# Designs tried in a protein design run: peptides against a protein of PDB entry 4CIC. Part 247

Target 1, 148 residues: chain A of PDB entry 4CIC
Amino acid sequence: KVSTKGHYGVQAMFDLAQHFGEGPVSLKSIAERQGLSEPYLEQLIAVLRKAGLVKSVRGAQGGYILAREPRDIKVGDIIRVLEGPIAPVESVSQDDPEHSLKFDFSVTKSVWEKVKKSIEEVLDSITLADMLKDAEEAQMAQGYMYYI
Target 2, 147 residues: chain B of PDB entry 4CIC
Amino acid sequence: KVSTKGHYGVQAMFDLAQHFGEGPVSLKSIAERQGLSEPYLEQLIAVLRKAGLVKSVRGAQGGYILAREPRDIKVGDIIRVLEGPIAPVESVSQDDPEHSLKFDFSVTKSVWEKVKKSIEEVLDSITLADMLKDAEEAQMAQGYMYY

## One batch from the design tools (peptide; made by RFdiffusion4, then SolubleMPNN)

Design b2_p30_6_s3 (from b2_p30_6, 16 letters changed)
Fold by OpenDDE base, seed 2:
Structure b2_p30_6_s3 (fold): chain B 148 residues (1-148), chain C 147 residues (1-147), chain A 30 residues (1-30)
Amino acid sequence: as target 1 above (148 residues)
Amino acid sequence: as target 2 above (147 residues)
Amino acid sequence: SAEDYAFQIPEESEEEEEKALKLQEEAKKK
């Protein structure tokens, strides 16, 4: 599951990507645009900053920027920072230490590992730059529909 | 994340697949083999039965069987029955109709839709028969390490 | 909770999962 934290984290990072190169963005402005509570966004940004995905800029035009170019930030990187390892199958094995001791090749575990790998591959294939491009293409498509 | 319900549901269905063709399996025996509480397994089996993935057999050798061959049951079918649609991204868009109109929300939604589709493709590509085959291959590999 | 809208493979409600976990833990303690 991508948590609400992951969802809003990607949304906040995408907002920062849209403003990349324009200078620091205030948390207030991100919160207003993305419909997030400012306190919740502060928590998200604190985690993202600690992970080095976001940088705080001090000064009169202070705020936050992406610490890397949008092309160098995968959605998977954001999710791993906010949620930890994508779908830790290990939680199922840790809750049953008696079953974890059965070295039995858990065929069921292998299914979830395949799912995990697939999710990771998808999220690692999408960058913030890809999201920006998709947004631009969708805006152009909407613009063309108004001119027909 | 696959829910605990989905995980144990697949585990229970896999146990039934391992015994497919051998006749009905008791819930007690499944619970013992899979390390599930019998009451919890009863709840899972009730849902799976209602969905037509499992059949109850009455009699002295009563219990449960797969309603279909293992090759005809996808892991995705089990998960959809137990959990509903795999990760309904739609819930995110329905709860904030004002935000659903924002273009930015559309792009983030598309990311999750891609993830959903990928999960569905994986789970729909794996049958209980594939799991049986993987189990047999793993047992053979372990047997060769002991000899 | 806000946590419910994530790309959830629908988890059992935290309450149902907690009940299931409690049942599972109680079964292991017997």
Scores: peptide ipSAE 0.027, ipTM 0.769, DockQ to the pose 0.064; fails the geometry check
Fold by OpenDDE base, seed 3:
Structure b2_p30_6_s3 (fold): chain B 148 residues (1-148), chain C 147 residues (1-147), chain A 30 residues (1-30)
Amino acid sequence: as target 1 above (148 residues)
Amino acid sequence: as target 2 above (147 residues)
Amino acid sequence: SAEDYAFQIPEESEEEEEKALKLQEEAKKK
């Protein structure tokens, strides 16, 4: 499962992508649109800012913007910042190095590495620009369903 | 992350696959080979048995066997039994259904559905027989490096 | 029980997630 942090982090970044080029967006407005508590969003944005995915703008119309264009931010980049390296298996406590030497462990490890690689490939294939496009297509499809 | 339960469940099933056709394997022997506590393994095996992936054999040479051939058990089958349906995102507390209706939620959901599908495809592409073959190939490769 | 969650992405310690959830619940009560 993607953690709640990863889930809401992607939502917050997507909200910023929808407003890209319109200037800074307040945390309050993002929180209201995405259904997040403002304090929780503040924590997420702090991490994303430190990683250089968002920028803070100061002033009366201050807030946050994407630090890069939506096409230059992958979902995988967001997840790696919020969740760290995608690990397919919870860290089996490193404390039993002797079990690491068994052949069975090697084969099982290869399964999880394949899963990891697949997740990374999917997440790295989706940009915020792709998400924006999907959103526009979905809105157009809904608009057409109301006219039929 | 695959839970520890999923990880060790696949290991236990793989151990049973390695001994497939040799008769019942004791939980003790699996636990010793796989580095699991016997009580923990007993819990895993109980779930796997209930799902029909393993069979219990009673008697002096009793233990457990795979209920199907290794080629007929996917890693995805094991994970779905132990972990339930592969959910890409933790259940956002259903308590705010109003937020579920926002367009942004729909797009984000589609991302996680793609991840889910990819994981399922990978896990369903690997059988216990494939794992056995990979193990044999790795052993042969190690044997050739020593000569 | 931590056992029921399938593919969890590892980042937030259960403690940080619990703190974040508590913050979210407290913010809903105001």
Scores: peptide ipSAE 0.027, ipTM 0.761, DockQ to the pose 0.626; fails the geometry check
Fold by OpenDDE base, seed 1:
Structure b2_p30_6_s3 (fold): chain B 148 residues (1-148), chain C 147 residues (1-147), chain A 30 residues (1-30)
Amino acid sequence: as target 1 above (148 residues)
Amino acid sequence: as target 2 above (147 residues)
Amino acid sequence: SAEDYAFQIPEESEEEEEKALKLQEEAKKK
């Protein structure tokens, strides 16, 4: 499951991708377009900046830009930065050191590892550039439906 | 993400699969083997029973059994019963009619739908019989490492 | 709303999960 944090983080990064090459975007403008609270977005952007996915630009026209091209940022990269490792199940088991010694081939653990791997593969297969392309295709399809 | 409910539900169903054909298993014995609280397991089993994945057997040797063969129960079936549709996100969007008209092709929505589909495909590809086989293979591998 | 697209555990499911976790923790303490 992607958290609200992951969801909004991807949304904010996508907004920055849509403006890539146009210069820095203000947090206020991102918040308004994406329906995010500005304070919440500030927290997200701080994490994303620390991870090197976003750069801050100073000055009168200051704001944020993507630190890399949209094609070089995977959705999986964003999620891993915001949520940490894509863990499907919070393994309750890590804290009990005594259970660590049993090669607990938990067949159930194997199921969740397969789910995890599948999620990672999907998220790592999607870039911000792919999202931009999908958005453009959708806009074109909508435009054609209004003219028919 | 699979909830703790889904995780423990699969674990309980797997325990029942390991004893399939041996007769009814007590909740106490499942709880002990799986490290679950008995009261929590009772709640899980009640849901699973209502969904027809588990049957209750009455009597002195009463307990629970799988309602179907392990090969006929997917992990996805268990998760859907316990957690509902493997919905990545509850769509809040149904109530605002004004936003309904914007073909909110949320590119972000499409991403999460792809993730959902991938999870469903994985969970629907794994049966309790597959899990039993994996457990047997792992036990054999461990047995060979000790010799 | 953006809440629509987050893999949110339904609030009811989170509360049930929290109750379940509390029950599990109480059982481990006995």
Scores: peptide ipSAE 0.026, ipTM 0.761, DockQ to the pose 0.064; fails the geometry check
Fold by OpenDDE base, seed 5:
Structure b2_p30_6_s3 (fold): chain B 148 residues (1-148), chain C 147 residues (1-147), chain A 30 residues (1-30)
Amino acid sequence: as target 1 above (148 residues)
Amino acid sequence: as target 2 above (147 residues)
Amino acid sequence: SAEDYAFQIPEESEEEEEKALKLQEEAKKK
């Protein structure tokens, strides 16, 4: 499950990707376009900036930019920064000393590890550039539906 | 996200799978083996029973059994019963009427749908029989290391 | 409780997320 933080973090990063190369974008502008509160976005951006995914530009034309090209930012990178490692299940404390519990734990753990790996693979397969492309394709498809 | 409910539900179902064919297992016995509280397990079993994954047997030798063979129960089935549909992200209310938000929403939604699909595929690819096999293989591997 | 959510967000991130969610909800109500 992606947290609200992860969800909105990806949206904010996607907004910055859409404006990549246009210069710094204000938090207010991102917040308005993405339906986010500016204070909430400030928290997200602070984390993303600390992780080196976003850069702050100071001045009258200041704001934020992607620190890397959209192709060099995976969705998985954003999620890992905002949420940490994807943990599919709470680490049930291994503290029960009975051998049988450890064994059952190992099998169930393996299921969740497979889930984790699958999620990571998906999120690491999607870049902000892929998302931009998908957006462009969707816009073209909508444009064609208005002409029909 | 697999909730604690999902996690412990899979453990309880796996315990029942390990005892499949041996007759009814008491909730107390499952709780002891799986490190679960009996009251919590009762809640899980009630849901699983209602979904037809578990059967209750009454009497002095009563308890619970799998309602189907371990090969016919996917981990995904257990999770869907306990948690409902796998939702990778909370459905952010679509209610923001601005067209731009809908478009951005659609792209982000597609990412989460891909994640969902991937989780479902994994969980639907694993049966209780697969888990039993993995357990047997792990026991054999440990037995060989002692030797 | 830590018990409720499957892909447990670390506790610190849950509190931060709850604060962030509250902030977001308050902004939507204005």
Scores: peptide ipSAE 0.026, ipTM 0.764, DockQ to the pose 0.395; fails the geometry check

Design b2_p30_6_s4 (from b2_p30_6, 16 letters changed)
Fold by OpenDDE base, seed 3:
Structure b2_p30_6_s4 (fold): chain B 148 residues (1-148), chain C 147 residues (1-147), chain A 30 residues (1-30)
Amino acid sequence: as target 1 above (148 residues)
Amino acid sequence: as target 2 above (147 residues)
Amino acid sequence: SADDYAFQIPEESDEEEERALKLQEEAKAR
């Protein structure tokens, strides 16, 4: 499961992608459009900014912009920044050193590694540009359904 | 992420698969082999039994067995029983009814659905029989490195 | 019950998320 942090982080980044090239977007406007609290969004944006995915612009028309083009930001990049490395299983506390020595070639470990790889491949195959395109196609499809 | 419950549930089911056809296995023996607490394993096995993946055998040589052959149990079946439907995102509390009506054709929802589908495909492609085969191959490979 | 969330976030992230959720609830209550 993606955390709420990952979910809302992708939503916020997608909102910034929709406004890419229009200049800085205020946190308030993002929060209103995405149904997020402004204080919560501020925390998410702080992390994304520190990771270099978002830039802050100062001034009367200040706010935030994507630091890169939408095509150069993968969903996987956003998730890794917000949640860290995609781990399929919680690392059982390494703290029991005695069980560490059995290279439990746990066939189970290989299952979880396959799951991890699958998630990474999916998330790394989707850019913010792909999401923009999907949104445009969906809007066009809805427009056509109203005219039929 | 698979929960600890899912992780240990797959381990317990795999242990039962390794002993499939040998008769009932005690919870104590599974717990000892898999490094699980017996009380925790009892809770897992209760859920798996209720779902019909495991059977209890009563008697002096009682214990648990797989309810189906290892080839007929997917890892995805075990995870769905223990964790419910594979949901890629936590269901944001449906409790705000006003925001529920915007069919937020959230392009984000489609991303998470793709992730879900990918996880399901992987977990449904792996049976306990596949895991048994992988374990045998790994043991053979280790045996060859020692000569 | 914390058990229902299949992607266990690292503990630090859970605490941060819980703090963020509390802030969100407090912001809605004002």
Scores: peptide ipSAE 0.026, ipTM 0.760, DockQ to the pose 0.433; fails the geometry check
Fold by OpenDDE base, seed 1:
Structure b2_p30_6_s4 (fold): chain B 148 residues (1-148), chain C 147 residues (1-147), chain A 30 residues (1-30)
Amino acid sequence: as target 1 above (148 residues)
Amino acid sequence: as target 2 above (147 residues)
Amino acid sequence: SADDYAFQIPEESDEEEERALKLQEEAKAR
């Protein structure tokens, strides 16, 4: 599962992408638009900023901006920053050193590695720019449905 | 993530697949081989049995068997039985009725649907028979490394 | 808690899983 943290992190980053080039966006405005609590969003943004995906702008019209263009930020980058490496199964603590030495070709492990790889491929194939395009296409489609 | 339940469920089903055609396997023997607690395995097996993936055999040599051939059981079938529908993101409780009516084309939702679909495709492409084959190939490869 | 990214576990299943994990840990400690 993508955690709630990953989900809302992508949502917040997408909001910043929608405003890319318009200047800094306040956390309050992001929180209001995305249905997030402002304190929760502050925590997310702090992590994203530390990872260099977001920049803070100081001043009266201060706020946050994407640190890179939307095309240069993959969904996978956001998830890896917020959640760490995409792992399909919680690592059963490999801390049993005795099992570590057996090249236990766990056939079950190989299944989960295939799942991991598929998730990574999907998330790394989607940029914030792709999401912006999808949003525009959806808005156009909705606009046409109201005129019919 | 696949839950621990899903992980161990697949492991237990794979153990049963390795013994397919040999007769009933005791929960104790599965637990020992797979490094599972017997009580935890009992819970997993109960769910799998109820879903018709496993059969119980009664008697002194009783235990469990796969209800179908290994080729007829997908990993996705096991996961769906144990965890329900494969969903990538915890459903933020859609219980806010006000947001339900907006056909909110959530672009974010579409991302997670793509992830879901990818996971389903992978898990539905792998059968217990495929896992058995992979295990055999790995064992052969290890055997050749020792010679 | 390692956030499980791949599959939605229903909240009820998370509590059952946590109980099952505790049983698993208790059994390994014996």
Scores: peptide ipSAE 0.028, ipTM 0.766, DockQ to the pose 0.107; fails the geometry check
Fold by OpenDDE base, seed 5:
Structure b2_p30_6_s4 (fold): chain B 148 residues (1-148), chain C 147 residues (1-147), chain A 30 residues (1-30)
Amino acid sequence: as target 1 above (148 residues)
Amino acid sequence: as target 2 above (147 residues)
Amino acid sequence: SADDYAFQIPEESDEEEERALKLQEEAKAR
């Protein structure tokens, strides 16, 4: 499961992607558009900024921008920053040193590693640019449904 | 993320698969082998039994068995029973009915649906029989490293 | 017990998420 943190982090980053090239966006405006609390968004943005995905702009029109182009930010990058490594199951590392030499070939571990790999592949295959394109296609489809 | 409930549920089901055809296995023996608390395992087994993945056997050699052959139980079936539908994100269902008609084409929703589908495909591609085979291969590989 | 969340959001993240959820609920109540 993607955490609420990951979910809202992707929403916030997507909002910044939609405004990419328009200048800095205020946290207030992102919060209003995305239905997030401003204090919660501040926490998310602080993490994303520390990871170098977001840049703070100072001044009268201060706010935040993407630190990279939307095509250069994968959803997987956002999730790894907010949640850490995609771990489908916490390895109960029984670091019991005496049992260390048994290849705990946990067949169950291999199942979860396959799940992890599949999630990583999906999230690393989607950029913010892909999301922007999908949004444009959806807006066009909605526009056509209103004119028909 | 698979919950601990899902993780230990798969472990318990795998233990039952390893003993499939040998008769009923006691919860105590599963708990000891898998490093689970017996009370926790009782809760898991109760859910799995209700879903028809496990059968209770009564008698002096009472215990639990798989209700189906290992090849007929997918990991995805176990997870869906224990955790419900694989939801990658808790849908904040703002069932705000007034906003119902906007195609909340949440581009974000589509991302999570892709993740969901990928997880489902993986978990539905793995049976308890596949896990048994992987365990046998690992035991053989370990046996060759000791000789 | 530490064992219960297989998709462990790091424990620090659970407290942060719980705080964040509380902040989100408080903001919606406003």
Scores: peptide ipSAE 0.031, ipTM 0.770, DockQ to the pose 0.351; fails the geometry check
Fold by OpenDDE base, seed 4:
Structure b2_p30_6_s4 (fold): chain B 148 residues (1-148), chain C 147 residues (1-147), chain A 30 residues (1-30)
Amino acid sequence: as target 1 above (148 residues)
Amino acid sequence: as target 2 above (147 residues)
Amino acid sequence: SADDYAFQIPEESDEEEERALKLQEEAKAR
């Protein structure tokens, strides 16, 4: 499962992408649109800011903006910042290296590494710009269904 | 993360695959080889048996066998049995359906559905027979490094 | 814990995993 943190982090970043070029967005407005608690969003944004994905703007119209263009931010970048390296398997505590036949462990590990690689490839293939495009296409499709 | 259950379930099934055709394997022997507790393995095997991936054999040489050939068991089949449907995102409690702009929810959901699909494709592309082959190849490679 | 953030194929409940891990540790300690 993508953690709640990863999920909401992607939502918050997507909200900032939708407002990219419009200036700073308040945390309150992001929280309201994305159904997030403002305190929780503050924690997410702090991490994203520290990682250089988001910038804070000070002043009366202060808030947050994407630090890069939506096309230059992959979903994988967001997830790696919030959750760390994508681990397909919980590190089963390596505590007993002696009794696990190292060989069987190697084969099962390779399965999970393939899963990891596949997840990374998918998440790195999707940018915030791709998400924006998908949103526009879906909105147009809904609009046409109401006019027919 | 693959749960500990999924991970150990795949290990246990792989052990049974390594012994496929040799007859029933005792839970004790699987537990010892795979570094699993026997009580935990009993729980895993019970689920796998109920799902029809494993068969119990009764008698003095009783134990467990794969219910199908290793080539006919995908890693994805094992995971789906032990963990249920692969869910890429925890179902964020649908408790407030009213305030999430249904549309934004749709786009983010589509990302996770793509991830899910990719995981399923990988896990469904790997059989226990493929794992056996990989083990043999790795064993040969280690053997050649010592000469 | 940092462990909650991996792409979980549906977890055993954290409680079931914790019980399973405890059983595993207790079995190794015997």
Scores: peptide ipSAE 0.028, ipTM 0.769, DockQ to the pose 0.096; fails the geometry check

